# Peptides against a protein of PDB entry 4ASU, part 88

Target 1, 270 residues: chain A of PDB entry 4ASU
Amino acid sequence: ATLKDITRRLKSIKNIQKITKSMKMVAAAKYARAERELKPARVYGVGSLALYEKADIKTPEDKKKHLIIGVSSDRGLCGAIHSSVAKQMKSEAANLAAAGKEVKIIGVGDKIRSILHRTHSDQFLVTFKEVGRRPPTFGDASVIALELLNSGYEFDEGSIIFNRFRSVISYKTEEKPIFSLDTISSAESMSIYDDIDADVLRNYQEYSLANIIYYSLKESTTSEQSARMTAMDNASKNASEMIDKLTLTFNRTRQAVITKELIEIISGAA
Target 2, 83 residues: chain B of PDB entry 4ASU
Amino acid sequence: FTFASPTQVFFNSANVRQVDVPTQTGAFGILAAHVPTLQVLRPGLVVVHAEDGTTSKYFVSSGSVTVNADSSVQLLAEEAVTL

## One batch from the design tools (peptide; made by RFdiffusion4, then SolubleMPNN)

Design b2_p13_8_s1 (from b2_p13_8, 7 letters changed)
Fold by OpenDDE base, seed 2:
Structure b2_p13_8_s1 (fold): chain B 270 residues (1-270), chain C 83 residues (1-83), chain A 13 residues (1-13)
Amino acid sequence: as target 1 above (270 residues)
Amino acid sequence: as target 2 above (83 residues)
Amino acid sequence: SEAQKRFNEALAQ
């Protein structure tokens, strides 16, 4: 490589490093906010899931319609955030299909559709786009919940798949159950609950769904921003190492050029 | 007893004496060993009676309340403010 | 989709 080539490459990598450092800082700021907002959201969301855990709601085996909601975003450069969710969705869909279930998919964030389009396009009911530009709100979750409930798809049970935040360096793809109103109302374990009006139960279920979706969005967002911060940090470090290597190569090449020129002068072959 | 909104936690797995909640069918008090129930909140006052005799008041907009068989309670309000 | 439209409307509020 000529000195010119090395210089051009150095300039390019230095520019990339500047971009990745800037992106790291942006991701760090978004992460700090997301983590702060996740604390109450987790209590709220886990509280909503408590009924399903305590009541041990089971879907009868004869019920065949299963909904998978995958939660991610539209934005890239966050490591395995999207692929982890998609992988879990594929696994769940395959297991359900093997059990003779009908599977439909909802994608929250465009990246899920991008990954699953070729293999699962016919199973998609809807994909919600424009996810990840701003922090998710309860209003956003409510809209998603409402759209699901009004979709006309009468699922028996479902799975919401998202990345749960563990730490700055760790997330885990998890699945939480979603139950239809009919499944909840018909569950034997619900018999211990006092006489619940059908309208009350319907409204309760609507809140429950919105709550769980909101929780999943907050977990996903925190995980994503953390992963992006880590990815940008790694990219910046890799760029730094490459700059160091290229700088050494530049210096070596420069010395070689000087030596060659000296030899040409001494030999009269100029 | 857990009481939270999407943005704020008021109680997290706390032991309380009584919680008064506004539901669509009226206000009722949740005591220890209350029968399991599910209710939807209407706009109104939540009153939490702590074991030490302290009472705290909150205004909630909407949401849900769950009383489980194990006496755990989840009060989940869409919006809530301390009064 | 109508769903996306509703979602976008909610995001704009």
Scores: peptide ipSAE 0.091, ipTM 0.920, DockQ to the pose 0.072
Fold by OpenDDE base, seed 4:
Structure b2_p13_8_s1 (fold): chain B 270 residues (1-270), chain C 83 residues (1-83), chain A 13 residues (1-13)
Amino acid sequence: as target 1 above (270 residues)
Amino acid sequence: as target 2 above (83 residues)
Amino acid sequence: SEAQKRFNEALAQ
């Protein structure tokens, strides 16, 4: 490679490093906000899941319709965030199919569809795009919940799959259950809950779904921003290493050129 | 007793004496060992009676309340403000 | 999709 080629490559990598550093800072700001907003969201979401945990709602084996909601975003450059969700979705879908269940998929964020479209296109009901540009709100979750409920797909049970935030360096892909109104209303364990009006239960379930979706979005967002920070940091470090290597190559090449020029001068072969 | 909105936590696994909740079917008081129930909130006042006799008032918009068999309560409001 | 439209509308609010 000529000195010119090396210089061009150095310039390119330095520009990439600037971009990745900037993206790291942006991700850091978003992470700090997401983590702050996750605290109440977790209490809220876990509170909503308490019924299902305490009631131990079981879906009858003869019920075949299962919904998988994968939660991520549209945005890349966040390590394994999307692939982890997609991997678990695939695993769950395969297990359910092997059990003779019908599986439909909702993708929250375009990346889920991007990963799964080739293998699971026929199972997708809807994909929500434009996820991750703004922090998720309860309104967003409500819209998703409403759309699901109005989709016409009468699932019996479902799974919401998302990355739960553990720490700045760790997340875990988790699954939480979602149940249809019919499944909840028919569950034997629900018999202890006194005289629940059907309309009340319907409304309750709508809130429950929105709550769980909201929770999952907040967990996912926090995990994503943290992972993006790490990814951008790693990219910046990798760029630094490449810059160092190329700089050494540049220096060596420069010395070789100088040596050649000196030899030409000394030899009179100018 | 847990009382939260999506953006704020008011009570987290706290012990309280009584919670008065506005529901679509009517306002009711949740006492210790209340029978399990599910309700939906209507806009109105939530009154939390602490064991120490302190009373706190909140305005809530909509949401849900769950009373479980283990006497745990989850009051989840879409919007809530302290009064 | 109508779903996407509704979602986008909600985000715009």
Scores: peptide ipSAE 0.012, ipTM 0.879, DockQ to the pose 0.071
Fold by OpenDDE base, seed 5:
Structure b2_p13_8_s1 (fold): chain B 270 residues (1-270), chain C 83 residues (1-83), chain A 13 residues (1-13)
Amino acid sequence: as target 1 above (270 residues)
Amino acid sequence: as target 2 above (83 residues)
Amino acid sequence: SEAQKRFNEALAQ
């Protein structure tokens, strides 16, 4: 490589490093906010899931329609955040299909569709785009919940798959159950909650779904921002190492050029 | 007793004496060992009676309340403010 | 999709 080529490459990598450092700072700010907002959201979401755990709601085995909701975003450069969700969605879909279940998929965030479109396109009901540009709100979750309920797909049971935040360096892809109104209403374990008005139960289920989606979005967002921050940090470090290596190469090449020029002068070969 | 909105936690697994909630079917008081029930909140006042005799008031916009067989209660409001 | 349109409308509020 010529000195000019090395210099050009150095300039390019330095520019990349500036971009990755900037992105790291942006991700860090978003992460700090997301983590703060996750604290109450987790209490809220876990509280909403408590019924399903305590009531031990079970779907009859003869019921075949299953809905998978994958929660992610539209934004890249966050490591394995999207692929981890997609991988678990694929695994779950395959397991359910092997069990003779009908599987439909909803993607929250365009990245889910981007990964699964070739293999699972026929199973997608809807994909929500424009996710992750701003922090998710309860309003966003409510809209998603409403669209799911109005999708016309009469699922018996569902699963929501998302990345749960563990720490700045760790997330875990999790699955939580979603039940249809009919499944809840027909569950034997719900007998202790007898005399509940059907309209009340419907409204309750709408809130429950919105709550769970909201919770999943908050977990996903926090996980994503932390992963992006880490990815950008790693990219910045890799760029730094490459700059150091190229700088050494530049210095060596420069000395070689000087030596060659001196030899040419001394030899009269100019 | 857990009482939270999406953005704020007021009570987290706390022991309380009584919680008065505004539901679509009417306001009711949740006492210790209350029968399991599911309700939807209407806009109104939530009153929490602590074991120490203190009373806290909140305004909620909407949401849900769950009373479980184990006497755990989840009050989940879309929006809530301390009064 | 109609769902996406509604979602976008909600995001714009």
Scores: peptide ipSAE 0.125, ipTM 0.925, DockQ to the pose 0.070
Fold by OpenDDE base, seed 3:
Structure b2_p13_8_s1 (fold): chain B 270 residues (1-270), chain C 83 residues (1-83), chain A 13 residues (1-13)
Amino acid sequence: as target 1 above (270 residues)
Amino acid sequence: as target 2 above (83 residues)
Amino acid sequence: SEAQKRFNEALAQ
């Protein structure tokens, strides 16, 4: 490579490093906020799931319609955040299909669709875009829940798949159940709950779904920002190493050019 | 007893004497060993009676309340403020 | 999609 080529490459990598450093700082700020907002959201979301755990709601085996909600975002450069969710969605979809169930998919965030489009395009009901620009709100979750309930797809049960935040260096892709109104209403375990009005139960289910989606969004966001911060840090370090290597190459190449010029002068070939 | 909004936790697995909740079917008091039930909140006052005799009041917008067979209660409000 | 439109409207609020 010529000195000019190396210089151009150095400039390019230095610019990339500036971008990655900036993105790291932005991700760090977003992470700090997300972590604070996750604390109450986790209590809220886990509280919403308590019924399903305590009532041991089961879907009858003859029920075949299953919904998978994958939760991520539109934004890249966050390591394995999206691929982890997509991988688990694929696994779940395959297992359900093997069990003779019909599977439909909702993607929260465009990245899910980007990964699964070729293999699962026909199973997608909807993909929500413009996810990840701002922190998710309960209003956002409510809209997603409403769209799901109004989609016309009469699922019996489903799974919401998202990255649960563990620490700044760790997340785990997890699955939580979602149930249709019909499944909840028909569950034998619900018989212990006295005098449940049908309208009340419907409204309750709407809140429950919104609550779980909101929780999943908050977990996902926190995990994503943490992962992005790490990814950008790694990218910045890699860029630094490359800059050092190229700088060494530049210096060696410069010396070689000088040596060549000297030889040409000495030989009279110049 | 758990009482939370999406943005704030008021009680997390706490023991309380009684919780009065505003539901669409009417206000009711949740006592120890209350029968399991599901209700939806209407805008109104939540009153928490602690075991020490203290009473806390909250305004809630909407949400849900669950009373389980194990006497655990989840009060989940969309919005809630301390009064 | 109509769903996306509603979602965007919610985001704008």
Scores: peptide ipSAE 0.110, ipTM 0.919, DockQ to the pose 0.071

Design b2_p13_8_s2 (from b2_p13_8, 5 letters changed)
Fold by OpenDDE base, seed 5:
Structure b2_p13_8_s2 (fold): chain B 270 residues (1-270), chain C 83 residues (1-83), chain A 13 residues (1-13)
Amino acid sequence: as target 1 above (270 residues)
Amino acid sequence: as target 2 above (83 residues)
Amino acid sequence: SAALEAFRAALEA
């Protein structure tokens, strides 16, 4: 490689390093906020799921319609965040299909669609875009919930798949159940709640769905920002190492060029 | 007893004496060993009676309340403020 | 929220 080539490469890598460092700082700020906001969101979301855990709502085996909601975002450069969710979605879809279930998919965030469009395009009901630019709000979750409920797909049960935040260096892809109004209304375990008005139950379910989606978005966002921060840090370190190596190569090459020129001058081959 | 909004936690698995909630069908008091029920909140006043006799008041906009067979209660408001 | 503001306004009236 010529000195010019090495110099060009050095300049390019240095620019990339500046970008990755900047992105790291942005991700760090977003992570800090997301982590703070996740604390109440987790209590809120787990609280919403408590009914389903305690009531042990079961879907009859003869019910065949299953909905998978994958929660991610539109933005890349965050390690395996999107692929982890997509992998779990694929696995779940395959298992359900093998069990004779009809599977439909909703993607929250464009990256899910991007990964699954070739293999699962016919199973997608809707993809929600413009996710991840701003911290998710309860309003956002409500919009998603409403659109899902108005989609016309009458599922019996479903799964929401998202990355649960564990620490700055770890997340875990999790699955939580979602149930249709009919499934909840017909569940034997709900008999202890029998005096519930149908309209009340409908409204309750709408809140429940919004709550779960909101919770999943908060977990996903926190996981994503932490992963992005780590990815950008790693990229910056890798760039630094490459800069050091190329700098050494540059210096050696420069010395070799100088030596060659001196020899040519001394030999009279000018 | 858990009482939270999406942005704030007021009670987390706390033991309380009584919680008064405004529901679409009417206000009711949740006591220990209350029958299991699901309700939707209407805008109104939530009153929490602690075991020590202290009373806290909150305004909620909407949401849900769940009373389970194990006496656990989840009060989840879309918006809530301390009064 | 607009709802909370409206409520506060109503209580102050």
Scores: peptide ipSAE 0.011, ipTM 0.882, DockQ to the pose 0.054
Fold by OpenDDE base, seed 4:
Structure b2_p13_8_s2 (fold): chain B 270 residues (1-270), chain C 83 residues (1-83), chain A 13 residues (1-13)
Amino acid sequence: as target 1 above (270 residues)
Amino acid sequence: as target 2 above (83 residues)
Amino acid sequence: SAALEAFRAALEA
């Protein structure tokens, strides 16, 4: 490589490093906010899931329609955040298909579609785009919930798949159940709950769905920002190492060029 | 007893004496060992009676309340403020 | 941003 080539490469990597450092800082700020907002959101979301856990709602085996909601975002450069969700979605879809279930997919965030469109395009009902630019709100979750409920797909059971935040360096892809109104209303385990008006139950389920979506978005966002921060830090470090290596190469090459020029001068070949 | 909004937690797995909630079908009091039920909140006043006799009042916009067989209660409001 | 796209392209090359 010529000195010119090395210099060009150095410049390019230095620019990348500047970008990754900037992105790290942005991710750090977003992470800090997300983590703060996750605390109440987790209590809220876990509270909403309590019914399903305690009632042990079971979907009859003869019910075949299953909905998978994958939660991520539109934004890349966050390590395995999207691929982890997609991987679990694929696994779940395959397992359900093997069990004779019909599977439909909703993607929250464009990255889910980007990963799964080739293999699962026919299973997608809808993809929600423009996710991840701003922190998710309950309003956002409500919109998603409403769209799902109005999609016309009469699922019996569903799975919402998202990355649960553990720590700044750790997340875990998890699955939580969602149930249709019909499934809940017909569940034997629900018999212990006193005379629940059908309208009340419907409204309750709408809130429950919005709640779990909101929770999943908050978990996902926090996980994503932390992962991005880490990814950008790693990228910055890698760039630094490459810069050091190229700088050494540059110096060696420069010396070689100088030596060659000196020899040419001394030899009179010029 | 858990009482939370998406942005704020008021009670987290707390023991309380009674919670009065405004529901679409009317206000009702959740006592110890209340029968399991699901309700939807209407805008109104939530009153939490603590075991020590203190009473806290909250205004809620909407949401849900769940009373489980294990006596756990989840009051989840879309918006809630202390009064 | 163009910079981000360039960065992505560079990471994928």
Scores: peptide ipSAE 0.028, ipTM 0.887, DockQ to the pose 0.015
Fold by OpenDDE base, seed 2:
Formats: sequence, structure tokens, C-alpha cells
Structure b2_p13_8_s2 (fold): chain B 270 residues (1-270), chain C 83 residues (1-83), chain A 13 residues (1-13)
Amino acid sequence: as target 1 above (270 residues)
Amino acid sequence: as target 2 above (83 residues)
Amino acid sequence: SAALEAFRAALEA
């Protein structure tokens, strides 16, 4: 490689390093905010799931319609955040299909569609776009919940798949159950909740769905920002190492060029 | 007893004596060993009576309340403020 | 920039 080629490459990598450092700082700020907002959201969301865990709601085996909701975002450069969700969605869809269930998919965030569209296009009901630019609000979750409930797809049970935040360096893809109103109302374990008005139960279920979606969005956002911060840090370090290597190569090449020129001068003067 | 909104936690797995909640069917008090029930909140006052006799008041907009067989209670409001 | 897009593509791959 010529000195010019090395110089051009050095300039390019230095520019990339500047960009990755800037992105790291932005991700760090967003992560800090997301983590603060996740604390109450987790209590709120886990509280919403308590009924399903305690009541041990079961869907009858004869019920065949299953909904999978994958939660991620529209934004890239966050490591395996999207692929982890998609992988678990694929696994769950395959398992359900093998069990004779009908599976439909909802993607929260455009990246889910990008990954699964080719293989699962016929199973997609809807994809929610414009996710990840701003922190998710309860209003956003409510919109998603309402659209799902009004979609006309009458599922029996469902699974919401998202990345749960563990630490700045760790997340885990998890699945939480979603139940239809009919499934909840017909569950034997719900018999202890006597004299519940049908309208009350319907409204309760709507809140539960919105709550779970909100919780999943907050977990996903925190995980994503943390992963992006880590990815940008790694990219910056890799760029630094490459700059060091190229600088050494540049210095060696420069010395070789000088030596060659000196030899040519000496040989030409002969 | 857990009482939270999407943005704030008021009680997290706390022991309380009584919680008064406004529901669509009316206000009712949740005591220790209350029968399991599901209710939807209406805008109104929540009153939490602690074991030490302290009373706290909150205004809630909407949401849900769950009383489980194990006496655990989840009060989840869309919006809530301390009064 | 084309370079930024290429970099993003490489990081997503």
C-alpha cells in the first residue's frame, strides 16, 4: 500500500472513531435515563403479571390461536438486541406450529419485520414503526394495546418476547404470557374471583395488556441503550487498535520510501 | 401491598392494615384476608392505612386493583399523586 | 455519508 493509501485509511478510521465515541456518549445518556425510568416501570409491570402467575391461568389444548409479540425498535447498532428477540420468536413459532397451533406475529419496531419478513411474512399481522426515537410512554403502550385488541384477530393466548435488562453488560430475552378475555374468563383458577362483572373484566384485561406492553418497552429500551453503548465502546477500541497498527505501517513504509530514494540517488550519481 | 403508576412507586410489597380504593362500582376497603377480587379504578381518592396508624391519601385517575388469594394486592394506577 | 452507512452495515452484520 502506498503512503497515500495508508493516510486515506487512517483518516477514515479516525473519523469512524469520532463518530463511535459520540454515539457512545449519546447512548450513555439515553441509558441513564432509561434505567431511571425502568425502576418504577418494572414494579408496575411485574405487578400486572402477578395475577397470571398466582392464578396459573391455563389455555385449553383445543384452543389453537396464538399471538407472538416481538418487542424491539427501529434502530440498529445495538449488537444482538434484535436478533435475540427474533431468534426466540422463531423458536416459539416453530414449537407452536409443531403443536398444531395457528401462529400470528406482531412486531414492535421495524427491525423485527426486517429480520422475519422473508420467512414469516404470512404470519405477520402488523408492525409498529417509529419505535426507539423517544422513550416509550404509557400512551404509546396503550395505542399498541388498543390496535391489537381492535385488529380483529381473536387469539386465545399469546407471548410477548422482549429483552429484560439485567445490567449494563447483560440482558436476557424473555417471554411473558398474554391471555385473551375469553381465556381469562373461562379459566378454572379464576373461579376464586367471584362476582366479577364482564365489563370490569374486559377493562381490567385492557389495562393488563397495556401494562405488560409498557413494561416490555421499558425493559427493551434500557437493554438496547446499554447494548448500543457497549457496541460503540467496542467499536471505538477496535478503531484505536487499527489506528495504532496503521500508524506503525505508515512509519515503516515511509522509512522504506526514504531508503529507496537514497539508494536511487547514490546509484544515479554513479 | 404494591401501589404504583408507570412512573412512580408508592408501595412495594408493603404490609398495610387497610386500603380504600375508588372503583367503578363504588369505593370499598381492602382489609387483611380480603376475598380475591379484580376491580377497575375510577378517578378518586385512595387511602392507605399503615399498621402504625399512619394514613396516606392519593388521587388516582384510572387503573386496576387485584386482590389475590394469598392476600397480596396490586394497585396499578395510570396516574397517581400524593395529597 | 457512504462511509457511515458502510460502517453501520458492517456493525449490523
Scores: peptide ipSAE 0.024, ipTM 0.882, DockQ to the pose 0.015
Fold by OpenDDE base, seed 3:
Formats: C-alpha cells, sequence, structure tokens
Structure b2_p13_8_s2 (fold): chain B 270 residues (1-270), chain C 83 residues (1-83), chain A 13 residues (1-13)
C-alpha cells in the first residue's frame, strides 16, 4: 500500500472513531435517563402483570389466534438488541404455527419490520415507527394499546417480547403474556374475582395492555441505550487499535520510501 | 400493597391497614383479607392508612386496582400526586 | 453514515 492509501485509511478510521465516541457519549446520557425512569416503570409494569401470574390465566387449546408484539426501536448500532427480539419472535411464531395457531405480529419500532419483512410480512398487522428517538411515555404506550384494541383482530392470547434490562453490560430477551378480554372473562381462575362488571373489566384490560406495553418500552429503551453505549465503546477501541497498527505501517512504509529514494539518488537512478 | 404511577412509586409491597380508592362505581375501602376484585379508578382521592396510624392522601387521575386472593393489592394510577 | 455501517459490518465479520 502506498503512503497515500494508508493516510486515507487512517483518516477514515479516525473519523469513524470520532463518530463512535460521540455516539457513546450520547448513548450514555440516554442510558442514565432511561435507567432512572425504568425504576418506577418496572414496579408499575410488574404490578400490572401480577394478576396474570397470580390468577394463572390459561388459554384453551382450541383457541387459535395468537398475537406477538415485538418491542424494539427504529435505531441501529446497538449490538444484538433488535436481532435478539426478532429471533425470539421467529421462534415463538414457528412454535405457535406448529401447534396450529394463527399468528399475527405487531412491531414496535421499524427494526423489527426490517428484519422480519421477508419471512413474516403477511403476519404483520402494524408496525409502529418513530420509536427510540425520545424516551417512551405512557401516552405512547396508550396509543399503541388503543390501536391494537381497535384493530379488529380478535386474538385470544398474545406475547410481548422485549429486552429486559439487567445491567449496563447485560440484557435478556423476555416474553410476557397478554390476554384478550374474552380469555380473561372466561378463565376459570378468574371466578374468585367477584362479579366484575363487563365494562369495568374491559377498561381494566385496556389499562393492563397499556401498562405492559409501557413497561416493555422502558425495559427495551434502557437495554438498547446500554447496548449502544457498549457497542460504540467497542467500536472506538477497535478503531484505536487499527489506527495504531496503521500508524506503524505508515511509519515503516515511510522509512522504506525514504530509503528507496536515497538509494535511487545514490545510484543515480533518479 | 403496591401503589405506583408510570413515573413514581409510592408503595412497593408494603403492609398497610386500609386503602380507600375512588372507583367508577364509588369509593371503597380495601382492608386486610378483602375479597378479590378488579376495579377501575376514577379521578379522585386515594387515602392510605398505614399500620402505624399514618394517613397519606393522594390524588389520582385514572387507572386500575387489583385485589388478589393472596391479599396483595396493586394500585396502578396513570397519574398520581401526593397531597 | 454509510461509512459507519461499513465499518460495523467489517467489525462484525
Amino acid sequence: as target 1 above (270 residues)
Amino acid sequence: as target 2 above (83 residues)
Amino acid sequence: SAALEAFRAALEA
């Protein structure tokens, strides 16, 4: 490689390193906020799931309609955040299909659609875009919940798949159940809950759905920002190593060129 | 007893004596060993009576309340503020 | 940027 080639490559990598460092800092700031906001959101979301856990809601096997909600975002450069969700969605969809279930998919964040479009396009009901630019709010979750409820798709059971935040260096893709109003109303385990007005139960389920979506968004956001921070840090380090290597190569090449030129001068070949 | 909004936690698995909640059908008090129920909150006053006799008041906008068979209670308000 | 994506792809390969 010529000195010019090495120089060009060095410049390119240095620019990339600047970008990755900048992105790391941005991700770090967003992570700090997300982690702070996740604390109450987790209590809130886990609280919403308590009913389903305690009541042990079961969907009859003859019920065939299943909804999968994948939660991620629109933005890349965050390691395996999107692929992890998509992988679990694919696995779940395949398992359900093998069991004779009808599967429909909702994507929260455009990246889910991007990954699954080729293989699962016909199963998508809707994709919510513009996710991940700003921290998710309960209002955002409510909009998603409302649109789902008004979609006309009569699912019996569903799964919401998202990345649960563990630590700055760890997340885990998780699945939580969602149930239709009909499934909840018909569940034997719900008999212990006194004559619940149908309207009350409907409203309750609307909140429940919004709550779990909100929770999943907060978990996902925190996981994503943490993963992005890590990814950008790794990229910056890799760039640094490459810069060092190329700098050494540059120096060696420069010396070789100088030596060659000197030899040419001395030999009269110039 | 858990009482939270999306942005704030007021009680997390706490033991309380009584919680008064505003529901669409009216206000009711949740005591120990209350029968399992699901309710939706209307805008109004939540009053938490702690075992030590302390009473705390909150205003909530909307949300849900769950009383489970194991006596656990989840009060989840869309918005809540301390009074 | 396209450059960043290319770089990432190279790092992940």
Scores: peptide ipSAE 0.024, ipTM 0.884, DockQ to the pose 0.014

